# Ledger of designs, part 42: peptides against a protein of PDB entry 1BH9

Target 1, 89 residues: chain A of PDB entry 1BH9
Amino acid sequence: FSEEQLNRYEMYRRSAFPKAAIKRLIQSITGTSVSQNVVIAMSGISKVFVGEVVEEALDVCEKWGEMPPLQPKHMREAVRRLKSKGQIP

## One batch from the design tools (peptide; made by RFdiffusion4, then SolubleMPNN)

Design b2_p10_5_s1 (from b2_p10_5, 4 letters changed)
Fold by OpenDDE base, seed 2:
Structure b2_p10_5_s1 (fold): chain B 89 residues (1-89), chain A 10 residues (1-10)
Amino acid sequence: as target 1 above (89 residues)
Amino acid sequence: FVELILELVS
């Protein structure tokens, strides 16, 4: 791996969704209270999901012959590609 | 991402 890849990973690793916000969002959808473990699990799944979208967007950026930072057009194209691959609904 | 993790731990 490159130093750039390591730096991106460290930024990703250190990022996290606020537990309170995730809890409120889940409760707004389910209509019921959720445990701390559910919040932790959903936070982790959400982080992985965002990571996969960003990874695809970086690939799009590279394939278009462009350089970071990512732009909205890269994110939109990433979502389209992941949908076409059946990796997201 | 998975490949990056594997590279970091290898």
Scores: peptide ipSAE 0.021, ipTM 0.500, DockQ to the pose 0.028
Fold by OpenDDE base, seed 4:
Structure b2_p10_5_s1 (fold): chain B 89 residues (1-89), chain A 10 residues (1-10)
Amino acid sequence: as target 1 above (89 residues)
Amino acid sequence: FVELILELVS
């Protein structure tokens, strides 16, 4: 691995969705109160999902011969490719 | 992502 990969991983590992915001979002969808454990589980799943999309988006950016930072077009293409590969629904 | 984790711990 490279130092750049390590740095990106550390930033990713330390990042987190605010629990209050996630709780409010879930409750706005379900219409009911959710437990702390549900918020934790959903936050974890969401973080993994974001990581997978960002990884694919970086690959898209490189394959298009472009340089960071990532742009919305890279993220949209990443999602399309992940769906095409059957890696996300 | 899995490959990145494996590289970091290997």
Scores: peptide ipSAE 0.021, ipTM 0.501, DockQ to the pose 0.028
Fold by OpenDDE base, seed 1:
Structure b2_p10_5_s1 (fold): chain B 89 residues (1-89), chain A 10 residues (1-10)
Amino acid sequence: as target 1 above (89 residues)
Amino acid sequence: FVELILELVS
């Protein structure tokens, strides 16, 4: 791995979705209260999802012969490709 | 991501 990869991992590792915000978001969608464990699980899954999208976006950026920081166009293309691969709904 | 983790631990 490279220092850049390590740095990205550290930033990713330290990042987290605020529990209160996630709880409110889930409740706004489901219309009912959710347990702390559900919030924790959803937060974790969401973090993994974001990580996968960012990883794909970095690949897109590289394949387009461009350098970070990632731009919206990379993120949009990443999502498109992940959907095409059937890796996300 | 999985590959990155594997690289970091190896």
Scores: peptide ipSAE 0.021, ipTM 0.497, DockQ to the pose 0.028
Fold by OpenDDE base, seed 3:
Structure b2_p10_5_s1 (fold): chain B 89 residues (1-89), chain A 10 residues (1-10)
Amino acid sequence: as target 1 above (89 residues)
Amino acid sequence: FVELILELVS
């Protein structure tokens, strides 16, 4: 691994979605109250999803011969690629 | 990402 990859992972690992925000978002969609375990599970899944999208976007940026920071065009292309690979709906 | 995790713990 590279030092850059390690640094990105550490920043990613330390990041977290606010539980209250996730809880309210889920409740706004489902129309029902949700347990703490559901919030934790959804937060974890969401974090993994964001990580996968960002990693794909970084790959796109590199493949296009561009440098950080990521731009909306990288994110859009990342989503398209992940969909084509069947990794996201 | 999985490969990164494996490399970090190895």
Scores: peptide ipSAE 0.021, ipTM 0.512, DockQ to the pose 0.029

Design b2_p10_5_s2 (from b2_p10_5, 5 letters changed)
Fold by OpenDDE base, seed 3:
Parts: structure tokens; C-alpha cells; sequence
Structure b2_p10_5_s2 (fold): chain B 89 residues (1-89), chain A 10 residues (1-10)
């Protein structure tokens, strides 16, 4: 674990989606009230998902011989790869 | 990073 990786991990660990925002988003999609447990679960799933997309994008960036910060092209390729792996719809 | 976290919490 490099110092840079540790720093990224700490930033990731400290980051969080605002519960109120997630609640409103789910309610806008489902059209119904949502329990706190559902908000917590969806917040966690969303955080992991974003982490996986960013991690894949970093791998793309590295394989292309480029350095951070990530660019839209890395994100698009990451999503393409994750779809091809069947990890996202 | 995320894969490591997944392994640690599984």
C-alpha cells in the first residue's frame, strides 16, 4: 500500500452521500416514502459502485500511460469495461 | 482499493 493509495483510501472512507439527497432521489424514482434502512443500504451500494467505477477508470488511465486527474474519456471507457464484464447493466 | 475492502468485509 503506497502513500498515495493510503491517501485515496482515507479520502474515500471519509466521503459520503448526504442521506437526505439519496432519500429524495429514491422517492423521486419510486414515487413513495422510503425507510431509513433503505436509504442507508442504497447509500452504501452507491458509494461502492462509484468506487468501482473510479477504480476502473484509474486502471484505464494507467493502461493508457496517462496520469491523474481522471478525464471523461477514462470514465467512459471504465463504464464500457464494467458493462462488458456484466458488472453493471 | 474497492476489491480489497470487499474482501475484508466478506
Amino acid sequence: as target 1 above (89 residues)
Amino acid sequence: MVELIRKLVS
Scores: peptide ipSAE 0.010, ipTM 0.347, DockQ to the pose 0.043; fails the geometry check
Fold by OpenDDE base, seed 2:
Structure b2_p10_5_s2 (fold): chain B 89 residues (1-89), chain A 10 residues (1-10)
Amino acid sequence: as target 1 above (89 residues)
Amino acid sequence: MVELIRKLVS
């Protein structure tokens, strides 16, 4: 890896949803308190989910003959495709 | 996810 590639990889690896935000979101939906382990698990699942959407958006960008950075149109098309594949509701 | 990582570091 170049220094730039390593930096991008480390940024990805270190990225995470704030635990407090995830906890508040879950509580707002369920109306109940949740354990730390549930918050950690949901944070991880959320990261994976966003990663899959971004991955699909990058594929959309490439198929449209465009280059990063991703634009809202790529994200919208990615979500549409994932829904059509039955990968998200 | 593996493909995402590849695209990020490419």
Scores: peptide ipSAE 0.009, ipTM 0.362, DockQ to the pose 0.027
Fold by OpenDDE base, seed 1:
Structure b2_p10_5_s2 (fold): chain B 89 residues (1-89), chain A 10 residues (1-10)
Amino acid sequence: as target 1 above (89 residues)
Amino acid sequence: MVELIRKLVS
């Protein structure tokens, strides 16, 4: 890994969804209160999911011979690819 | 990056 890649990883690792926001979102869907462990688990899953989409989008960007920053078109294509791979619904 | 994360979590 390059130093830049490591730095990006560290930024990603340190990033997090606000617990309150995740909790409210889950509660709005389930209609019930949720435990801290559920919030932590869902936050982690969501974070990984976003990471996968962004990584795929970066691959799309590179394959198209373009340079960051990512654009909506890269994200749309990434989602399309991930769906085609059965990795997301 | 995601692959690295997966390896570290395993």
Scores: peptide ipSAE 0.010, ipTM 0.350, DockQ to the pose 0.044
Fold by OpenDDE base, seed 4:
Structure b2_p10_5_s2 (fold): chain B 89 residues (1-89), chain A 10 residues (1-10)
Amino acid sequence: as target 1 above (89 residues)
Amino acid sequence: MVELIRKLVS
């Protein structure tokens, strides 16, 4: 890895949704309080989900003969593909 | 996720 590559990797690895925000979101949906473990789990799942969408969007970008940065059109197509594959609702 | 990491650091 170059220093820049390592830095990008570290940024990705350390990135996370704020637990308080996730907690509030879950509570707004369920109407009940949730445990810390649920918040942690949902935060992790959310990160993985975003990663999968971004990965698919990069594949879309490449397939269309375009280069990063990703545009909204790539993200929309990625979501469409993932839905078509039954990987997301 | 491994592929995502590869793309991010490439």
Scores: peptide ipSAE 0.009, ipTM 0.353, DockQ to the pose 0.027

Design b2_p10_5_s3 (from b2_p10_5, 5 letters changed)
Fold by OpenDDE base, seed 2:
Structure b2_p10_5_s3 (fold): chain B 89 residues (1-89), chain A 10 residues (1-10)
Amino acid sequence: as target 1 above (89 residues)
Amino acid sequence: FVELIRELVA
């Protein structure tokens, strides 16, 4: 575990989706109002999901012998790999 | 993310 990895983790840990934006997005999909607890839960799940995709993309970047920052090609390949593993639909 | 948490807690 490197200092760089710790710094990336701290940036991830401090990041959050805006509650109002998440609430509006959920309501646009469901057609109904949602509680604050649902917004909090969905924000957390979404953050974990993004973290998993980024982690896979970092692995792709490394396996291709490339260095950060991540490029769109790494993110697209990460999604393909996660789908093939059955980790995302 | 899960592996990163494991490494930090270990």
Scores: peptide ipSAE 0.022, ipTM 0.505, DockQ to the pose 0.030
Fold by OpenDDE base, seed 3:
Structure b2_p10_5_s3 (fold): chain B 89 residues (1-89), chain A 10 residues (1-10)
Amino acid sequence: as target 1 above (89 residues)
Amino acid sequence: FVELIRELVA
């Protein structure tokens, strides 16, 4: 992998959803309080999901002959492609 | 993503 790829990964690794925000979001959906473990699990799944979308968006950006940073059009196309591939609902 | 992780831990 390239240094650029490593740098992106490090930034990704250091990024995180605020636990309290995730908890509140889940609670707003479920209508009830949730355990810490549920928050941790959902936070992890969410981060992986975001990572996959960003990875696809970077691929889109490259295939379009464009350079980072990612733009909304790359993200929209990424989601479309992932849906088409059956990777996301 | 998964491949990136594999490469980084190798």
Scores: peptide ipSAE 0.023, ipTM 0.498, DockQ to the pose 0.030
Fold by OpenDDE base, seed 5:
Structure b2_p10_5_s3 (fold): chain B 89 residues (1-89), chain A 10 residues (1-10)
Amino acid sequence: as target 1 above (89 residues)
Amino acid sequence: FVELIRELVA
């Protein structure tokens, strides 16, 4: 791995969704209360999802011959590609 | 991402 990859992973690892915010969001969608375990699971899944999108966006940025930081256009293209690959709905 | 983790733990 590169130092850049390590740095990105460290930033990713240190990031977290506030449990209260995730709980509120889930409950707003489901209309019912959710357990702490559900919040933890959904937080983890959400973090992985964000990581996958960012990773794809970095690949897009590189393939376009551009340099970080990521721009909205990279994120949009990443989402399109992930959808095309069937990795996200 | 999974491959990155594998590299980091190696």
Scores: peptide ipSAE 0.022, ipTM 0.501, DockQ to the pose 0.029
Fold by OpenDDE base, seed 1:
Structure b2_p10_5_s3 (fold): chain B 89 residues (1-89), chain A 10 residues (1-10)
Amino acid sequence: as target 1 above (89 residues)
Amino acid sequence: FVELIRELVA
């Protein structure tokens, strides 16, 4: 791995969704209060999902012979590819 | 992502 990859991973690892916001969002969908553990679990899976999309977008950017930062077109193509691969609904 | 993690912890 490169130092750049390590740095990106560290930034990703340290990032987090605000618990209160996630809790409110889940509760708006379920109609009931949710536990802290549910918020943690859902925050985690959401973070992984975002990471997968960004990783695919970086791959798209590279394959198109372009350089970071990522642009909306990379993100759109990433989503299309992930759907095509059956990795996201 | 998984492969990146594997490399980082190796």
Scores: peptide ipSAE 0.023, ipTM 0.483, DockQ to the pose 0.029

Design b2_p10_5_s4 (from b2_p10_5, 4 letters changed)
Fold by OpenDDE base, seed 5:
Structure b2_p10_5_s4 (fold): chain B 89 residues (1-89), chain A 10 residues (1-10)
Amino acid sequence: as target 1 above (89 residues)
Amino acid sequence: FVDLIRELVE
């Protein structure tokens, strides 16, 4: 890994969704209370999802011949591509 | 989750 890649990975691995926020979000969708384990699981899945989108966005940025930092257009295109690949709904 | 990300980067 390059130093830049390592730095990005470190920022990613340190990031986490606040449990309370995730719990509230899930409950707002399901209409029912959820266990701590569900919150943990969903937090992890969400983090992986964000990571995949960011990774795709970095690929988009590179393929467009552009340089970081990522811009909203890269994120939007990343989502589009992931949807086209059937990797996200 | 796509909507969540959109909200996050908005």
Scores: peptide ipSAE 0.027, ipTM 0.558, DockQ to the pose 0.055
Fold by OpenDDE base, seed 1:
Structure b2_p10_5_s4 (fold): chain B 89 residues (1-89), chain A 10 residues (1-10)
Amino acid sequence: as target 1 above (89 residues)
Amino acid sequence: FVDLIRELVE
C-alpha cells in the first residue's frame, strides 16, 4: 500500500459516527425513540457502507484515469456500480 | 431494520 492508502485506511479506522447524531437521525426517520443497541448497530453498518462506497469510488477514479481527491461523479458512479452488483440496496 | 438502511441509502 502507498502512504496515501495507509493514511486513508487509518482515517477510516479511527472514524465513527457520533452516537447522538445517529440517534437523532434514526428518530427523525422512524418518528420514535430507539435503543442504544440500534444506534450501535446502525453506526457500525453505516461505517462499513461508507467504506465500501469510498473504496468503489477510488476504483472508479483510477479506472477513469483520474487522480484523487474523489469528486461527486466518482461517488455517484460507485453507488450505481454497487447497486448493479447487488452489494448495496 | 433493513428498511431503515434502504431509506438512508436512497
Scores: peptide ipSAE 0.030, ipTM 0.596, DockQ to the pose 0.127
Fold by OpenDDE base, seed 2:
Structure b2_p10_5_s4 (fold): chain B 89 residues (1-89), chain A 10 residues (1-10)
Amino acid sequence: as target 1 above (89 residues)
Amino acid sequence: FVDLIRELVE
């Protein structure tokens, strides 16, 4: 486990979606008010999802023989691969 | 990400 990987993990761990923004987004979609616990749960799920996409994108970047930072093409390919694997809708 | 966490805890 490299220092760079650890640093990426720390950045991920410390990142968070603003609660107010998540709440407003959910409400805009559902048309109903949501509790704090729902916001926390959705924030957590979203963070995990982003982490999985980024992990796949890093794999794509490596497989293409390229170096970080990630580019939009890596993210798009990651999503395509995750869909093909049935890991995301 | 799950694999990354596994590696960190090992």
Scores: peptide ipSAE 0.022, ipTM 0.480, DockQ to the pose 0.029; fails the geometry check
Fold by OpenDDE base, seed 4:
Structure b2_p10_5_s4 (fold): chain B 89 residues (1-89), chain A 10 residues (1-10)
Amino acid sequence: as target 1 above (89 residues)
Amino acid sequence: FVDLIRELVE
């Protein structure tokens, strides 16, 4: 791993969604209060999901012969590919 | 919980 890759991984590892914000978001969608454990679980799932999408987007960027930073088109294509592979709904 | 995930993904 390059130093840049390690730095990105470290930033990803240390990143987290604010619990209060996630709680509010979930409750705005479900229309009901949710437990702390639900917030923790959804936060974790969301982080993993973001990581998977970004990883796919980086692959798209590379395959298109382009250089970072990622652009919206890479993210859209990543989602399309992940759906096609059945990795996301 | 599964229903919650479905609702959020829809």
Scores: peptide ipSAE 0.029, ipTM 0.609, DockQ to the pose 0.160

Design b2_p10_6_s1 (from b2_p10_6, 4 letters changed)
Fold by OpenDDE base, seed 5:
Structure b2_p10_6_s1 (fold): chain B 89 residues (1-89), chain A 10 residues (1-10)
Amino acid sequence: as target 1 above (89 residues)
Amino acid sequence: LIEELLEKLL
């Protein structure tokens, strides 16, 4: 791992969705109360998803010969590529 | 990502 990769990993690791916000969001979709375990699982999956999109966006940025920070164009292209790979719907 | 993150958690 490069120092840059380590720094990104540390920022990613420290990032978290507020449990109350995730709970409210899930409940707004399901119309029913959800357990703490569902909130934890969905928060984890959501964090992984964001991580994968950011990783693909960094690869896009590099392949375009561009430097960080990530721009909206990299994020949009990342989503297109992940869809094309069948990694996201 | 996930595998690399797991290696950093273990």
Scores: peptide ipSAE 0.028, ipTM 0.571, DockQ to the pose 0.039
Fold by OpenDDE base, seed 1:
Structure b2_p10_6_s1 (fold): chain B 89 residues (1-89), chain A 10 residues (1-10)
Amino acid sequence: as target 1 above (89 residues)
Amino acid sequence: LIEELLEKLL
């Protein structure tokens, strides 16, 4: 891995959803209070999902012969590809 | 992604 790839990974690793916002969102769906462990698990899964979409969007950008930063067109194509692969609903 | 992330954590 390049130093740039390691730096991007470190920034991704350190990124987090606000726990209070995730808690409120889950509670709005379930109608009940959720444990801290449920908030952690759902935050982790959500972060993995965002990571997979961004990774596919970077692959789209490269395959189109384009340079970063990612544009809305790369994100739209990434979601289409992931759906076509059955990796997301 | 996940496999490469795990390989960097181990």
Scores: peptide ipSAE 0.027, ipTM 0.548, DockQ to the pose 0.038
Fold by OpenDDE base, seed 2:
Parts: structure tokens; sequence; C-alpha cells
Structure b2_p10_6_s1 (fold): chain B 89 residues (1-89), chain A 10 residues (1-10)
């Protein structure tokens, strides 16, 4: 790993969704109260999903011969590629 | 990503 890749990974590792916001969002969809463990699990899955989309967007940026930071066009193309691969609906 | 995360934890 380059120092830049390590720094990106450290920023990703330290990132987290606010538990209260995730709890409220799930409850707005399910109509019922959710446990702390469900909030933790859903926050983890959501963080992995965001990580995979960002990783695909970095690959798009590199394949287009462009430099960081990621632009909205890279994120939109990443989502299209992941859909085409069957990795997201 | 997930595989690289696992390789760093193991």
Amino acid sequence: as target 1 above (89 residues)
Amino acid sequence: LIEELLEKLL
C-alpha cells in the first residue's frame, strides 16, 4: 500500500454513521423499534456498501486517466458498472 | 476492499 492508500483506509476506518440517525431511518421504513445490534449491523453493511462504491469510483477515475478528488461523474459511472456486474440492484 | 481489510486484520 502507498502512504496515500493507507491514509484513505484510515479515514474510511474512522468514518461512522450516527447511530441515532440510522435508528430513525430504519424505524421510518419498518414502522417498528429496532435493537442496538440491528443498528450496528445495518451501519456496518452500509459502510461496506459505500466503501465498494468508492473503490469502483477510484478504479473509474484511474481508467479515465484522471486524478483525485472523485467527481460526481465517477460515482455515477461506478454505480452503473456495479449494476452491470450484478453487485448492486 | 473487504479482502484487503481482512488481510490487514489477519
Scores: peptide ipSAE 0.028, ipTM 0.564, DockQ to the pose 0.038
Fold by OpenDDE base, seed 4:
Structure b2_p10_6_s1 (fold): chain B 89 residues (1-89), chain A 10 residues (1-10)
Amino acid sequence: as target 1 above (89 residues)
Amino acid sequence: LIEELLEKLL
């Protein structure tokens, strides 16, 4: 791993969704109260999903011969590729 | 990603 990849991973590892915000978001969709375990699970899955999209977007950026920072075009192409690979719906 | 992240966390 490059030092830059390690630094990105450390920032990613330390990142977290605010539990109260995730709880409110889920409740706005379900119309019912959700448990703390559901909030934890959904926060974890959401963090993994963001990580996968960012990784694919970095690969897109590299394959296009472009340098960071990631742009909205890389994120859109990443989502398209992940859909095409059947990795996301 | 996930498998490589798990290998880095272990």
Scores: peptide ipSAE 0.027, ipTM 0.562, DockQ to the pose 0.039

Design b2_p10_6_s2 (from b2_p10_6, 5 letters changed)
Fold by OpenDDE base, seed 3:
Structure b2_p10_6_s2 (fold): chain B 89 residues (1-89), chain A 10 residues (1-10)
Amino acid sequence: as target 1 above (89 residues)
Amino acid sequence: LIEEVLKKLL
């Protein structure tokens, strides 16, 4: 890994969704209270999903010969590519 | 990213 890639991974690793926000979001969908384990699991899956989308968007940015920071166009193309690969619905 | 990190940790 480059130092830049390591730094991005450290920032990603340290990033977290606020547990209270995720709990409220799930409760708004389910109509019922959810366990702490459900909040942890959904937070983990959501973080993985965001990581995969950002990674694909960085690959798009590089393939277009562009430099960071990521723009909305890279994120839109990343989502399109992940859908085309069957990695997201 | 995550798979390559897992391969290096494992």
Scores: peptide ipSAE 0.023, ipTM 0.582, DockQ to the pose 0.036
Fold by OpenDDE base, seed 2:
Structure b2_p10_6_s2 (fold): chain B 89 residues (1-89), chain A 10 residues (1-10)
Amino acid sequence: as target 1 above (89 residues)
Amino acid sequence: LIEEVLKKLL
C-alpha cells in the first residue's frame, strides 16, 4: 500500500453508519423490531458493499486517466461494471 | 482493498 492507500483505508475503517438510522431503516422494511446484533451485521455488510463500489469507482477513475476526487460518473460506471461481473444485482 | 488487507494480516 502507498501512504495514500493507507490513509484511504484508515478513513474507511473509521467510517460507520449511525446505529439508530440503520435500526429505523430495517424496521421500516420488516415491520418488526430488530436486535442490536442484526443492526451490527447489516451495518457491516452495508459498509463492505460501499467499500467495493468505491474501490471499483477508483479503478474506473484510474482507467479513464483521471485524478480523484471521485465524480458521479465514476460511481455510475462502477455500478455498471459490478452488475456486468455479477457482483451486484 | 479488504482482500489485500486480509492477505497482509494472514
Scores: peptide ipSAE 0.023, ipTM 0.572, DockQ to the pose 0.034
Fold by OpenDDE base, seed 4:
Structure b2_p10_6_s2 (fold): chain B 89 residues (1-89), chain A 10 residues (1-10)
Amino acid sequence: as target 1 above (89 residues)
Amino acid sequence: LIEEVLKKLL
């Protein structure tokens, strides 16, 4: 890994969704209260999903001969590619 | 990234 990749990973590792916000979001969908473990699990899955999309978007940016920062077009293409690979729904 | 990090740490 480059130092830049390591720094991005460290920032990603330290990032977290606010538990209260995730809890409220899930409750708005389910109509019922959810356990702390459900909030933790959903937060973890969501973090992995965001990480995978950002990684694919960086690969898209590079393959297009473009430089960071990531633009909405890279994110849209990343989602399309991940869907085409069966990695996301 | 995460899988490649895990492959390098393990």
Scores: peptide ipSAE 0.022, ipTM 0.580, DockQ to the pose 0.033
Fold by OpenDDE base, seed 1:
Structure b2_p10_6_s2 (fold): chain B 89 residues (1-89), chain A 10 residues (1-10)
Amino acid sequence: as target 1 above (89 residues)
Amino acid sequence: LIEEVLKKLL
């Protein structure tokens, strides 16, 4: 890994969804109160999902011979590719 | 990314 890749990963690792917002969102779907462990698990999987989309978007940007920052076109193409690979629904 | 990071930590 380059130092830049490690720094991006460290920023990603330290990022977190607001627990109260995730709790409210899940409760709006389930109609019931959820445990702290459910909020942690759902926050974790949501963070992994965002990470996978961003990683695919960086690969799209590179394959198009373009430089960062990521643009909406890279994100749209990333989602299309991940769907085509069966990695997201 | 995550799998490749784990492989380098292990």
Scores: peptide ipSAE 0.023, ipTM 0.544, DockQ to the pose 0.033

Design b2_p10_6_s3 (from b2_p10_6, 5 letters changed)
Fold by OpenDDE base, seed 5:
Structure b2_p10_6_s3 (fold): chain B 89 residues (1-89), chain A 10 residues (1-10)
Amino acid sequence: as target 1 above (89 residues)
Amino acid sequence: LIEELLKKLL
């Protein structure tokens, strides 16, 4: 891994969704109270999903011969590619 | 990336 990849991973690792915000969001969708374990699981899955999208967007940026920071065009293309790969719906 | 990072942490 490059130092840049390690630094990105450290920033990713330190990032977290506020538990209360995730709880409220899930409850707004389900209409029911959710356990702390559901909040933890959904927060984890959501963080993995964001990580995969950002990783694909970095690959898009590189393949286009462009330099960071990521732009909205990279994120949009990443989502298209992940959909095409069947990794996201 | 994530899988290779997990292999370094475990």
Scores: peptide ipSAE 0.022, ipTM 0.559, DockQ to the pose 0.036
Fold by OpenDDE base, seed 2:
Structure b2_p10_6_s3 (fold): chain B 89 residues (1-89), chain A 10 residues (1-10)
Amino acid sequence: as target 1 above (89 residues)
Amino acid sequence: LIEELLKKLL
């Protein structure tokens, strides 16, 4: 890994969804109360999903011969590619 | 990234 890749990973590792916001979002969908463990699990899965989309968007940016920061066009193309690969619905 | 990190941890 380059120092830049390590720094991006460290920022990603330190990032977290607010537990109260995730709990409220799940409850708005399910109509029922959820446990702390469900909030932790859903927050983890959501963080992995965001990480995969950002990784694909960085690959798109590089393949287009462009430099960071990521633009909305890279994120939209990443989602299209992940859908085409069957990695997201 | 995640797969390469898992390969370095394992």
Scores: peptide ipSAE 0.022, ipTM 0.555, DockQ to the pose 0.035
Fold by OpenDDE base, seed 1:
Formats: sequence, C-alpha cells, structure tokens
Structure b2_p10_6_s3 (fold): chain B 89 residues (1-89), chain A 10 residues (1-10)
Amino acid sequence: as target 1 above (89 residues)
Amino acid sequence: LIEELLKKLL
C-alpha cells in the first residue's frame, strides 16, 4: 500500500457511527431494547458495507480514468456493480 | 482491502 492508501485506511478505521443513533435505529425496527453487543456488531457490519461500497467506487473512478474526489455517479455505478456481482442485495 | 490488510498483518 502507498502511504496515501494507509492514511485513508487509518481514517476509515478510526471512523465510527454514533452508538446512540445506531441503538435508536435498531430499536425502531425491533420494537425492543438492544444490548451494547448488538449495537457493536451492527455498527461493525454497517462500517464494512460502507467500506466495500467506497472501495468499489474508487475502482470505478480509476477505471473511468477520473481523479478523486468520488462523485455521486461513482457511488451509483459501484452499487450497480456490487449488485451484479451478488456482493450486495 | 480488508483481506489484503489481513494478509499483510499475518
């Protein structure tokens, strides 16, 4: 990895969803209180999902011969590709 | 990304 790729990964690694917001969102779906471990697990899965979409969008941007920052068109194409690969529903 | 990072940490 380049130093720039490592820095982007470190920023991604340090990023987190607000626990209270995730807790409230899950509770709105389940109708019941959820444990801290469920909030951690769902936050982790959600972060992996966002990471996969952003990684595919960076690959789209590169394959189109375009430079960062990512645009809404890259994100839309990334989601289409991930669906086509069966990596997301 | 994650798989390639795991391969570099092992």
Scores: peptide ipSAE 0.021, ipTM 0.534, DockQ to the pose 0.034
Fold by OpenDDE base, seed 4:
Structure b2_p10_6_s3 (fold): chain B 89 residues (1-89), chain A 10 residues (1-10)
Amino acid sequence: as target 1 above (89 residues)
Amino acid sequence: LIEELLKKLL
């Protein structure tokens, strides 16, 4: 891994969704109260999903011969590629 | 990255 990849991973590792915001979001969808464990699980899955999309977007950026920072075009292309690979719906 | 990190940690 490059130093930049390690630094990005460290920032990613330290990042977290606010539990109260995730709880409210889930409750707005389900219409019911959710447990702390559901909030933790959904926050974890959401963090992994964001990580995978960002990783694919960095690969897109590199394959296009472009340099960071990531732009909306890289994120859109990443989502398209992940869908095409069957990695996301 | 994440899968390769997991493979190196396990």
Scores: peptide ipSAE 0.021, ipTM 0.557, DockQ to the pose 0.036

